# Peptides against a protein of PDB entry 5HB3, part 125

Target 1, 150 residues: chain A of PDB entry 5HB3
Amino acid sequence: RQMQDRCMSEYNQRIRNAPEGSIDPFRMACYKIIGRCDLSNRSLDGLQTDVNDWIWLQFNLARETDRSLELAGESYGLAELQASIREIGLKHFPKTAAEDTNGSFGMFFYLQILAGMFEQAIAYLYPFSYVDAVHFAIALTYYGLLRPVD

## One batch from the design tools (peptide; made by RFdiffusion4, then SolubleMPNN)

Design b1_p27_4_s4 (from b1_p27_4, 16 letters changed)
Fold by OpenDDE base, seed 4:
Structure b1_p27_4_s4 (fold): chain B 150 residues (1-150), chain A 27 residues (1-27)
Amino acid sequence: as target 1 above (150 residues)
Amino acid sequence: SKIVEEFLKRLKKLFEELKEEFTKLLM
């Protein structure tokens, strides 16, 4: 708790008061990851990141903790991550095969899988790639991750 | 084990194929 408080304090202080150009983005990233600072902004400003970094960050920040331990009322767990993925899907990914212009549907499928949204993922993938949807459905069912409807 | 391997193989392939497009959209 003390460490988290210190991280939050330093994070906020630097954001507000640090001289221009003096903010170390890596340090800020550490505060965000370790101290769970500013969870409403799940990005790493000032760092060169790619999709893998983004994904990694989202899942590392997603933590199931006692709500009483969260600072400033911020919480970010699996439910919030799933909600974010849904939102991203609505904004950036095709909803039907007819809307698919660049084949990005698979990435959204992947995100849903990572977030444990298995039923939704399969349902989403099915109209885009029947064969793949079936393969993944079989695998997920085999391991009890998918609940098939008889 | 085989089904898991196939699952992961397909998943990896799908991810790699679409990674660039995802990056363009969100980064």
Scores: peptide ipSAE 0.017, ipTM 0.480, DockQ to the pose 0.422
Fold by OpenDDE base, seed 1:
Structure b1_p27_4_s4 (fold): chain B 150 residues (1-150), chain A 27 residues (1-27)
Amino acid sequence: as target 1 above (150 residues)
Amino acid sequence: SKIVEEFLKRLKKLFEELKEEFTKLLM
């Protein structure tokens, strides 16, 4: 708790008072990850990251904690992560096969699977790849992860 | 079990390919 408070204090002070270009992005990343600072902005500014780094960060920050114990007044759990993925899907990924110009539908399918959005993932994949959607649905059902719609 | 394993291997390969393509799009 004391460490988290200190991280938050330092993070906020640096963001507000540091001259432009003087902020160490790695230090700020440490404060964000350890101190869970500024959870509304789940990106690492000033760092070159790939999709794996982004995914890792999202799931690392997503924790099921008692909201009343969050000193930062911010909470970020699985539900919020799922909401974020839905929003990203609406903005950056094709909704239909006809809209798919870059073949990026698979990445959105992957993100939904990682976030436990199995029903939505299968529903999304179905119009892009019928065969793959059916096979994955069978597998998910076999492991009890897919809830069949009656 | 063998069919499922083969499918999972194919899916993993697909995800890796898609990950590479997505990374290229972000750069």
Scores: peptide ipSAE 0.017, ipTM 0.368, DockQ to the pose 0.344
Fold by OpenDDE base, seed 2:
Structure b1_p27_4_s4 (fold): chain B 150 residues (1-150), chain A 27 residues (1-27)
Amino acid sequence: as target 1 above (150 residues)
Amino acid sequence: SKIVEEFLKRLKKLFEELKEEFTKLLM
């Protein structure tokens, strides 16, 4: 708690008082990750990040905590992450095979799987690759992760 | 794209391995 408070204090102080371009993005990233600062902005500004880094950050920031105990004043758990993934899926990923120009459907499928959105992931993959969707569905069902509709 | 392809390749491989194991079990 003390460390988090210090991180929050330092983060806020630097955001407010540091001259433009003088902020160490790595330090700010550390404060964000360790101190859970500014959970409404789940990006690492000033850093060259790829999709894996983004995913890693989202899952590290997502915690199942009591909202009353969240020091950041905002709660960000798995449910919020799933909601975010749904949102980005609607905006940035192909909905049909005809819209898939760059093969990005696999990435969205992967994101959904990581977020535990198994039913949605299979449903999404189905029109892109029937065979793969069936294989994943069987595997997920076998492990009790997919609830087949009776 | 390369990362996604690699992940899908790995996942496919894992599922193929599982499929093979299940096939062996059923036989």
Scores: peptide ipSAE 0.014, ipTM 0.348, DockQ to the pose 0.033
Fold by OpenDDE base, seed 3:
Structure b1_p27_4_s4 (fold): chain B 150 residues (1-150), chain A 27 residues (1-27)
Amino acid sequence: as target 1 above (150 residues)
Amino acid sequence: SKIVEEFLKRLKKLFEELKEEFTKLLM
């Protein structure tokens, strides 16, 4: 608790009072990850990151803990991550095969699978790739991860 | 085990193929 309080204090002080361009992005990243500071901003500003880094960060920050222990009322768990994935899908990924111009549907499918949104992932993939959707559905059902509906 | 391996293989393939496009959209 003391460590988290110190991280939060340092993070807030630097983000508000540090001269423009003087903030060490690696230090801020440490406060973000270790201190769980400013969970409403789930990005590593000032760092060159790729999709792997982004995905890693989302799941690292997602914790199913007692929300009463989180500072400033900030909480981020699997449910919030899943909600974020849904929102990203609505904004940045194709809704239908006809809308898909660059084949990016697979990435959204991947994000849904990582987030445990198996039913939604299969439903989404089906109109883009029937064969793949069936194969993944069979595999997920075999391991008890997919809940088939009548 | 074989089913899991095939599943992960397909998933990894999709991820790698679309990695750059995803980065452009969200970064």
Scores: peptide ipSAE 0.017, ipTM 0.465, DockQ to the pose 0.435

Design b1_p27_5_s1 (from b1_p27_5, 15 letters changed)
Fold by OpenDDE base, seed 1:
Structure b1_p27_5_s1 (fold): chain B 150 residues (1-150), chain A 27 residues (1-27)
Amino acid sequence: as target 1 above (150 residues)
Amino acid sequence: SIVEEFLKKLKELFEKLKEEFTKLLME
């Protein structure tokens, strides 16, 4: 708690008082990840990252914690992230094979798997690739990860 | 090439995703 409070204090102070571009981006990243500061901003300014790094960051910052115990820090749970993925899916990814013009269904399937949305991932994949959906369903069932779909 | 086009499309999609995530977090 003491460390987190210190991180929050320093992070806020530097953001408010330091000139633009004068702060070490790696230091700010440390405050973000360790201190869980400013979680509404999920980017690491000043750092070169690819899509994999970005995804990694999102899932690591998404924690299932008791928000009542986080006095100084911020919280963003996995449930909220899953909800965001679902919403983005409705906007940017095809719902059926007929709508798939760019072959992007696989990427959304992948994102859902990473987010632990196994039942929804299988349900989504099924109309695009029956064989693949069955194979994944069998594997997920074997490991006890597949839940009944809604 | 078809591979380059595919990679370009994926990159564009991820940029859109990042934008949407940002919007959602700001709400």
Scores: peptide ipSAE 0.021, ipTM 0.450, DockQ to the pose 0.081
Fold by OpenDDE base, seed 4:
Structure b1_p27_5_s1 (fold): chain B 150 residues (1-150), chain A 27 residues (1-27)
Amino acid sequence: as target 1 above (150 residues)
Amino acid sequence: SIVEEFLKKLKELFEKLKEEFTKLLME
């Protein structure tokens, strides 16, 4: 807690008081990722990021921690991420094989997996690729990540 | 190439996702 508070303080101080261009982007990134500073800003200023970096960041920031140990307003847990993924899924991803024009179903499946939405991911994948769904289901079950369904 | 097309599509999709996430975070 003390470390987090200190990180937050330093982060805010640097943002406010540091001369332009003098802030080490990597240091700031560390504050954000490790110290969970300014989680409302999901970008890393001054760093070259691609889609992989971005998605990596989102998932890392969506950590499950004791909320009592987090600073107010600096919480973005797995539940929120999952909710966001669900919402995005409804808007941008095919719901049936007939709607799949570019094979994007796999990406949504993968996002769900990364977000720990295992049951939903398998259920989603099933109509697109039965074989793959079964394989993943077996694997996830083996690792204790998937709840067996009757 | 098939790979390039795939990557392009993937990038486009990620951009859409980024946009949606951004919107959600701003709400």
Scores: peptide ipSAE 0.021, ipTM 0.442, DockQ to the pose 0.088
Fold by OpenDDE base, seed 2:
Structure b1_p27_5_s1 (fold): chain B 150 residues (1-150), chain A 27 residues (1-27)
Amino acid sequence: as target 1 above (150 residues)
Amino acid sequence: SIVEEFLKKLKELFEKLKEEFTKLLME
């Protein structure tokens, strides 16, 4: 708690007092990840990140905890992240194999899996690759992550 | 190459994804 409070204090001081572009982006990233500062801004300015790094950051910053227990007063829960993924999926990802022009269905499947949307992920994958969908369904069921439908 | 073209398209999609997430978080 003491460390988190210090992180918040230092983060706020630097954001307010330092000229734009003069702050070490790695230091700011540490404050964001460890101190959970400024969770409304999920970008790491000044850092080159790939898809995996960015996804890691989003899920790292998402907390599946009660908002009332967040010491920083800021929260972005798993439910909100799932809703965001669903919305983005409707806009930017193919819904059928016929719509798949760049093979991006796998990325959306991956995002849903990372977000714990297992049933939706399997249902989505099925029309693209029914064999893979069945294999994943079996595996997820084995680990108790997938709820079988009657 | 086919792989390079795929990665390019994936990167473009990733940028759109980032933009959409940013918009959603700002609302």
Scores: peptide ipSAE 0.023, ipTM 0.476, DockQ to the pose 0.080
Fold by OpenDDE base, seed 5:
Structure b1_p27_5_s1 (fold): chain B 150 residues (1-150), chain A 27 residues (1-27)
Amino acid sequence: as target 1 above (150 residues)
Amino acid sequence: SIVEEFLKKLKELFEKLKEEFTKLLME
């Protein structure tokens, strides 16, 4: 908490007082990641990131605890992230194998796995790749991450 | 190549994802 407060203070100071274009983007990134500063802005200004870096950032900035338990003034929890992924899935990813023309089902499966949506991920993958769905289901069950059907 | 086309499609999809996430965070 003390570290976060210090980071927030320095972050705000730099944003307000530093000459335009003189702010070290890596320093600002550290404040954002460690200090949880300005979580409404999930981009890193002045830094070029690829898709993997962007995904990594989103998941690291997300919290696994509920908003009510968040110590920082700004929060974007795991539940919100999962809701976002679900919504994006409805808009941009195939629902059936017949709709999949570019093999993008694997990407949505991957996003769901990263977000801890294991049951949903397996259920989604099943109609696209039966064998892979079974293999992942076995593995996830082995590690206690998948709830078996009651 | 098939690989290049696939990567291009994935990149486009990720750009859409980034846009959607940004939009949701602004709401």
Scores: peptide ipSAE 0.024, ipTM 0.468, DockQ to the pose 0.081

Design b1_p27_5_s2 (from b1_p27_5, 13 letters changed)
Fold by OpenDDE base, seed 3:
Structure b1_p27_5_s2 (fold): chain B 150 residues (1-150), chain A 27 residues (1-27)
Amino acid sequence: as target 1 above (150 residues)
Amino acid sequence: SVVEEFLKRLKELFEKLKEEFTKLLME
């Protein structure tokens, strides 16, 4: 608890007082991951990351515990992650096949699957790739992850 | 088995999607 409090204090002080871009991005990442600081910002600014790093970060920071038990007072569960993915989808990914100029629909499908948004993922994929949507639907149903519509 | 082969194919698809997403993040 003492370490976490110190971490939060230092993090907040640096964000408020340090010139933009002057803070070591690795140090800030440590404060975020270990100290659970500023969990509303789910990025590691100044660090080169790939999709695996990003995914790791999202799930590492996500907690499905009672907010009252959070030591730092910061909570970001699966529901918040799903909301973030929805928001990303609305802003940056195609809604229809006609809007898809670079084939990026699959990326958004992947994000939804990772976040456990199975029904929404299948519904999204269907107009882009009927065959793939059916295959995933069958697989998800087999493992009890997809709720079939009556 | 049929199930194992199907899961393998799905995994391969996910890996391709991850690769494409990585490209997007690096832009």
Scores: peptide ipSAE 0.022, ipTM 0.413, DockQ to the pose 0.311
Fold by OpenDDE base, seed 1:
Structure b1_p27_5_s2 (fold): chain B 150 residues (1-150), chain A 27 residues (1-27)
Amino acid sequence: as target 1 above (150 residues)
Amino acid sequence: SVVEEFLKRLKELFEKLKEEFTKLLME
């Protein structure tokens, strides 16, 4: 708790008072990950990351713990992660096959699968690739992971 | 690019899954 309080204090102070471009992005990342600071912002500013790094960050920040136990820090669970993925989908990924110019639908499908959004993932994939959607649906059903989709 | 590599991997995963599923159906 003492360490977490210190992390939050330092993080907040630097965010508010440091000159632009003077903050070490890796230091800030440490405060965010270890200190659980400012979890509403799930990006690491100033760091060049790929898709895998982003996914790693999201799942590390996501915790299924009692929020009341985090006295000094913030909580971010699976529900919030899923909400974020939905938001990303709306902003950055094609909604229909006609909108897909570079085949990026597969990336969004993958993100949904990782987040346990199986029914939504299959529903999303279906208009892009019927055959693939059916195969995944059957496989997920076999393992008891797919719930009925309306 | 990172995106191209990712899509390549996804395609490979799809093919592997299809293959495994086919094997299961044949058993």
Scores: peptide ipSAE 0.018, ipTM 0.379, DockQ to the pose 0.036
Fold by OpenDDE base, seed 2:
Structure b1_p27_5_s2 (fold): chain B 150 residues (1-150), chain A 27 residues (1-27)
Amino acid sequence: as target 1 above (150 residues)
Amino acid sequence: SVVEEFLKRLKELFEKLKEEFTKLLME
C-alpha cells in the first residue's frame, strides 16, 4: 500500500512537471504496472512492444477485483476486458473460414482464451478447425475450465 | 515471403485492435 501510494504520487508529479519527451518511459511503465497508475491509458509511450507484450500488459492491468478495493480508485476489470474483446472481435476478426483472408482467427481465439472466455473461444474455433477445437475442448474440460453443455 | 506478408497483415490487425481498445477506454 505504501509503495502504491508513493508510485501514484511520483507518477502524477512526473506527468505534470516533466518537459515533453523527457520522461523515462521505463520508469513510467513501472509506475503503471506496479503502482496501477493511470489505468485509463493502456499504452506505454516510448517503448517498442510486440503483440505479446501488449497483450501481456492489458491482462496484467485488468484485475478481477472489487472496485471498492482498488487503492488508486482506477479499475478495469476482467469483465470489461471481455466485453471489449467481444466488440473488437465482431469488427475485426473473421466469423467463418471463408472470411479468413490473413489467418487471423488464431489471434482472436488466443485473446479469448487469455480472457477466460473458454466456451466462446472453442465455439469460435470450431468452424475454422474442427480437430483443434475438439482437442482444446477436451483439454479445457480436463482442467475444469470448460463447462460442457448437455 | 508468405510468412513476412502474414506477419505484416497480423501487425496491421493488431494496430487496429490497439486503436479500438484505446477508443473503448477513453469512452
Scores: peptide ipSAE 0.024, ipTM 0.517, DockQ to the pose 0.078
Fold by OpenDDE base, seed 4:
Structure b1_p27_5_s2 (fold): chain B 150 residues (1-150), chain A 27 residues (1-27)
Amino acid sequence: as target 1 above (150 residues)
Amino acid sequence: SVVEEFLKRLKELFEKLKEEFTKLLME
């Protein structure tokens, strides 16, 4: 707790007071990941990231912790991640096959799967590719991740 | 087995989606 508070303090201090370009992006990343600082900003400025890095970051930030132990820290758990994915979906991804212009539906499906939104992911995928949706549904059901509809 | 085939298909689908995701982000 003390370490986290210190990280947050240092993070905020550097954001406010550090000369332009003087902030070590890796240090800032550490503050964000370990200290859970500024979780509303889910990107790492100044760092070159690819899709895997981005995904990795999102799930690391979505750490489930005891709320009582993180009173002064920012919270960004799985629920918040899922909410963000939903929001992204509503704003940036096609709702139907007719709206799909670049095949981006797969990206949103993938994000939903990674976020554990299995039922929603399958439901979303079905109108785009029912065959794939069925395959995923079967697999997810087998592993107990999808609740079958009676 | 049937399970193995489904797992294989699932893996293929994930890889395909990941690839597409990567391509989209790189555009």
Scores: peptide ipSAE 0.018, ipTM 0.401, DockQ to the pose 0.256

Design b1_p27_5_s3 (from b1_p27_5, 13 letters changed)
Fold by OpenDDE base, seed 5:
Structure b1_p27_5_s3 (fold): chain B 150 residues (1-150), chain A 27 residues (1-27)
Amino acid sequence: as target 1 above (150 residues)
Amino acid sequence: DVVERFLKKLKERLERLREEFTKLLME
């Protein structure tokens, strides 16, 4: 708690007072990760990151807590992460097999699985790869993670 | 265990797909 408070303080001070171009993006990233600062901006500005870095950051920042308990006065949990993934899917990934030009459907499937969106993930994958969808459905069912529609 | 072997193969497949599609998205 004390460490988080200190990180938040430093983060806010630098954001407000540091001259342009003087902010170390790596330092700011550390403050954001440790202190969960500025949850409305869930990215690492000034740093080049890939999808693995992005999703790792999302899970590190996400907490299942009430808004009133958040140090930043913001709420960001699994539900918000799932909503973000849905939005990304709508904007950046193929919706049908006919739209798939580069095979990126698998990445969206992966993101959905990581976020616990199992039913949606299987439904999404099915038209792209029937065999894989069936295999994952079997596996998810075995672990009690897939909930068939009643 | 048959189930364990099956799941292991699926995990490996998923990992390969993750790596492949990550590269595609970053192009």
Scores: peptide ipSAE 0.020, ipTM 0.431, DockQ to the pose 0.209
Fold by OpenDDE base, seed 2:
Structure b1_p27_5_s3 (fold): chain B 150 residues (1-150), chain A 27 residues (1-27)
Amino acid sequence: as target 1 above (150 residues)
Amino acid sequence: DVVERFLKKLKERLERLREEFTKLLME
Protein backbone atom coordinates (compact mmCIF):
# COMPACT_ATOMS: atom_id res chain seq x y z
CA ARG B 1 0.00 0.00 0.00
CA GLN B 2 2.69 2.48 0.94
CA MET B 3 4.80 1.54 -2.03
CA GLN B 4 1.88 1.94 -4.39
CA ASP B 5 1.07 5.35 -2.99
CA ARG B 6 4.66 6.46 -3.34
CA CYS B 7 4.78 5.26 -6.92
CA MET B 8 1.61 7.13 -7.79
CA SER B 9 2.89 10.27 -6.15
CA GLU B 10 6.22 10.17 -7.96
CA TYR B 11 4.60 9.32 -11.27
CA ASN B 12 2.17 12.21 -11.08
CA GLN B 13 4.84 14.61 -9.91
CA ARG B 14 7.17 13.78 -12.76
CA ILE B 15 4.45 13.90 -15.38
CA ARG B 16 3.47 17.38 -14.26
CA ASN B 17 6.75 18.96 -13.23
CA ALA B 18 9.64 17.30 -15.02
CA PRO B 19 11.46 19.36 -17.63
CA GLU B 20 10.67 18.46 -21.20
CA GLY B 21 12.66 15.47 -22.37
CA SER B 22 14.07 14.67 -18.94
CA ILE B 23 11.71 11.87 -17.97
CA ASP B 24 13.36 8.46 -17.72
CA PRO B 25 11.01 6.10 -19.55
CA PHE B 26 12.25 3.07 -17.60
CA ARG B 27 11.51 4.72 -14.28
CA MET B 28 8.08 5.75 -15.45
CA ALA B 29 7.44 2.21 -16.60
CA CYS B 30 8.28 0.92 -13.13
CA TYR B 31 5.89 3.37 -11.52
CA LYS B 32 3.14 2.42 -13.93
CA ILE B 33 3.57 -1.30 -13.34
CA ILE B 34 3.93 -1.21 -9.56
CA GLY B 35 1.57 1.64 -8.84
CA ARG B 36 -0.87 1.04 -11.69
CA CYS B 37 -0.64 4.71 -12.53
CA ASP B 38 -2.58 6.43 -15.29
CA LEU B 39 -4.57 3.41 -16.44
CA SER B 40 -5.99 5.41 -19.32
CA ASN B 41 -2.55 5.25 -20.91
CA ARG B 42 -1.59 1.59 -21.07
CA SER B 43 1.59 1.98 -23.06
CA LEU B 44 5.25 2.52 -22.31
CA ASP B 45 6.30 5.72 -23.97
CA GLY B 46 9.90 5.99 -25.05
CA LEU B 47 10.54 2.26 -24.91
CA GLN B 48 10.94 -0.23 -27.70
CA THR B 49 8.31 -2.89 -27.09
CA ASP B 50 6.89 -5.82 -28.99
CA VAL B 51 3.51 -7.54 -28.90
CA ASN B 52 4.53 -9.71 -25.94
CA ASP B 53 5.55 -6.68 -23.91
CA TRP B 54 2.31 -4.93 -24.75
CA ILE B 55 0.04 -7.82 -23.85
CA TRP B 56 2.01 -8.54 -20.67
CA LEU B 57 1.47 -4.96 -19.58
CA GLN B 58 -2.25 -5.11 -20.35
CA PHE B 59 -2.76 -8.17 -18.17
CA ASN B 60 -0.68 -6.74 -15.35
CA LEU B 61 -2.79 -3.61 -15.31
CA ALA B 62 -6.13 -5.35 -15.76
CA ARG B 63 -8.21 -6.06 -12.65
CA GLU B 64 -11.65 -7.50 -12.17
CA THR B 65 -12.84 -5.43 -9.24
CA ASP B 66 -15.32 -2.80 -8.24
CA ARG B 67 -14.22 0.56 -9.56
CA SER B 68 -15.13 2.18 -6.28
CA LEU B 69 -12.45 0.10 -4.59
CA GLU B 70 -9.68 0.91 -7.05
CA LEU B 71 -6.89 2.88 -5.44
CA ALA B 72 -5.75 4.16 -8.80
CA GLY B 73 -9.09 5.88 -9.31
CA GLU B 74 -9.55 4.15 -12.66
CA SER B 75 -10.68 0.72 -13.76
CA TYR B 76 -9.41 -1.54 -16.50
CA GLY B 77 -10.84 -5.02 -16.76
CA LEU B 78 -11.17 -7.86 -19.22
CA ALA B 79 -13.93 -6.16 -21.17
CA GLU B 80 -11.76 -3.12 -21.82
CA LEU B 81 -8.85 -5.33 -22.80
CA GLN B 82 -11.03 -7.23 -25.25
CA ALA B 83 -12.18 -3.96 -26.76
CA SER B 84 -8.55 -2.92 -27.20
CA ILE B 85 -7.71 -6.21 -28.90
CA ARG B 86 -10.59 -5.74 -31.32
CA GLU B 87 -9.44 -2.24 -32.13
CA ILE B 88 -5.86 -3.34 -32.70
CA GLY B 89 -7.08 -6.15 -34.91
CA LEU B 90 -8.99 -3.79 -37.12
CA LYS B 91 -6.02 -1.48 -37.54
CA HIS B 92 -2.94 -3.66 -37.64
CA PHE B 93 -3.77 -7.21 -38.66
CA PRO B 94 -4.91 -8.78 -41.92
CA LYS B 95 -8.55 -9.67 -42.35
CA THR B 96 -7.98 -12.10 -45.22
CA ALA B 97 -5.17 -14.27 -46.52
CA ALA B 98 -4.79 -11.91 -49.45
CA GLU B 99 -3.99 -9.07 -47.06
CA ASP B 100 -1.44 -11.12 -45.14
CA THR B 101 1.96 -10.06 -46.40
CA ASN B 102 4.05 -11.03 -43.38
CA GLY B 103 2.09 -13.90 -41.84
CA SER B 104 0.99 -11.91 -38.79
CA PHE B 105 -2.49 -13.43 -38.59
CA GLY B 106 -1.29 -15.93 -36.00
CA MET B 107 -0.32 -13.19 -33.59
CA PHE B 108 -3.80 -11.70 -33.66
CA PHE B 109 -5.23 -15.16 -33.15
CA TYR B 110 -2.93 -15.55 -30.15
CA LEU B 111 -4.00 -12.22 -28.65
CA GLN B 112 -7.68 -13.12 -28.96
CA ILE B 113 -7.07 -16.46 -27.25
CA LEU B 114 -5.24 -14.79 -24.36
CA ALA B 115 -8.11 -12.35 -23.94
CA GLY B 116 -10.68 -15.15 -23.83
CA MET B 117 -12.21 -14.23 -27.17
CA PHE B 118 -12.39 -17.86 -28.24
CA GLU B 119 -15.25 -17.77 -30.72
CA GLN B 120 -13.83 -14.73 -32.45
CA ALA B 121 -10.35 -16.23 -32.48
CA ILE B 122 -11.55 -19.39 -34.22
CA ALA B 123 -13.64 -17.43 -36.68
CA TYR B 124 -10.64 -15.26 -37.49
CA LEU B 125 -8.23 -18.17 -37.92
CA TYR B 126 -10.53 -20.19 -40.15
CA PRO B 127 -9.88 -18.42 -43.47
CA PHE B 128 -6.11 -18.45 -42.87
CA SER B 129 -5.77 -22.04 -41.70
CA TYR B 130 -8.78 -24.31 -41.78
CA VAL B 131 -6.94 -27.24 -40.21
CA ASP B 132 -5.59 -25.22 -37.30
CA ALA B 133 -8.96 -23.61 -36.70
CA VAL B 134 -10.63 -27.01 -36.46
CA HIS B 135 -7.97 -28.33 -34.08
CA PHE B 136 -8.27 -25.36 -31.75
CA ALA B 137 -12.05 -25.52 -31.92
CA ILE B 138 -11.95 -29.14 -30.79
CA ALA B 139 -9.62 -28.31 -27.92
CA LEU B 140 -11.65 -25.32 -26.78
CA THR B 141 -14.86 -27.33 -26.96
CA TYR B 142 -13.30 -30.09 -24.89
CA TYR B 143 -12.59 -27.62 -22.10
CA GLY B 144 -16.02 -26.02 -22.40
CA LEU B 145 -14.58 -22.72 -23.54
CA LEU B 146 -16.14 -22.55 -26.98
CA ARG B 147 -19.79 -21.54 -27.13
CA PRO B 148 -21.26 -22.73 -30.40
CA VAL B 149 -24.29 -20.99 -31.80
CA ASP B 150 -27.46 -23.00 -31.12
CA ASP A 1 -3.96 -39.62 -22.71
CA VAL A 2 -4.85 -39.03 -26.32
CA VAL A 3 -6.61 -35.77 -25.56
CA GLU A 4 -3.79 -34.61 -23.33
CA ARG A 5 -1.22 -35.30 -26.01
CA PHE A 6 -3.30 -33.48 -28.54
CA LEU A 7 -3.65 -30.45 -26.28
CA LYS A 8 0.07 -30.47 -25.63
CA LYS A 9 0.76 -30.38 -29.34
CA LEU A 10 -1.62 -27.48 -29.76
CA LYS A 11 0.10 -25.55 -26.99
CA GLU A 12 3.44 -26.15 -28.62
CA ARG A 13 2.08 -25.00 -31.95
CA LEU A 14 0.72 -21.86 -30.36
CA GLU A 15 4.07 -21.05 -28.80
CA ARG A 16 5.86 -21.54 -32.09
CA LEU A 17 3.41 -19.27 -33.82
CA ARG A 18 3.88 -16.64 -31.15
CA GLU A 19 7.63 -16.72 -31.55
CA GLU A 20 7.55 -16.66 -35.33
CA PHE A 21 5.13 -13.80 -35.58
CA THR A 22 6.90 -11.81 -32.89
CA LYS A 23 10.05 -12.01 -34.97
CA LEU A 24 8.19 -10.95 -38.07
CA LEU A 25 6.66 -7.95 -36.34
CA MET A 26 10.05 -6.83 -35.10
CA GLU A 27 11.61 -6.91 -38.57
Scores: peptide ipSAE 0.022, ipTM 0.419, DockQ to the pose 0.154; fails the geometry check
Fold by OpenDDE base, seed 1:
Structure b1_p27_5_s3 (fold): chain B 150 residues (1-150), chain A 27 residues (1-27)
Amino acid sequence: as target 1 above (150 residues)
Amino acid sequence: DVVERFLKKLKERLERLREEFTKLLME
């Protein structure tokens, strides 16, 4: 707790008071991860990251704890992560096969699977790849992860 | 055994998909 409090204090102080261009992005990343600082901004500013780094960060920041126990005064759990993925999908990924200009539908499918959004993932994949959607649906059903709509 | 083999193939397919689209998004 003491370490987290120090991280939060240092993070906030640097963001507010540091001269432009003087902030070490790696140090700030450490404070964010350890202290769970500024959960409204779940990115590593100033660092070149890929989708894997982003999703790793999201899972590390996500906690299923009581809101009152959050040291940062902010709550971020799996539900919020899933909501974030939905928003990203709406903004950055094709909604239909006709909109798919760069073939990025598979990445959004992957993100939904990682976040446990199995029904939505299969529904999304189906119009892009019928065969793959059926295969994944069978596997997910076998493990009891897919809830068939009655 | 049959189910395990099937799941293994699906995991491999998913991994290939991840790699391909990661490269695409980084361009």
Scores: peptide ipSAE 0.021, ipTM 0.411, DockQ to the pose 0.162; fails the geometry check
Fold by OpenDDE base, seed 4:
Structure b1_p27_5_s3 (fold): chain B 150 residues (1-150), chain A 27 residues (1-27)
Amino acid sequence: as target 1 above (150 residues)
Amino acid sequence: DVVERFLKKLKERLERLREEFTKLLME
């Protein structure tokens, strides 16, 4: 797309040539979102973001494109997003109830649900909250989203 | 109607949990 190319050009130009401290982080964010620039860096530099902003950005950047058409060699789709969530989970979220000091397990559960990692989400939630895991499992099954392992 | 109401309640609960955990993580 012509607009995407322009955004990418402007993004790269500003990163390379802009005086230090003169870059508008919001403008750069717009270029990144619209142009999908620098997909290796899926964060908004210079902006204070929370987990909701982060996940929103990930979904906006994620595209299921035919890999054959992506000339830029950088593909970022749902699979890559899911991989990122797994990595974040391993690094920043509790694996057991005993490790949970701030109750953050629910956030990781939520992220997994958003990313369509339903089976993994339920499996993760189960040791933290059995009742909730069962309720969500029932709901997901009802919608045909949970594939029970026989 | 009963199932839909149940699912709606679950959705609301999930959103509340999200908000609570966001506060815990960021504050």
Scores: peptide ipSAE 0.023, ipTM 0.440, DockQ to the pose 0.194

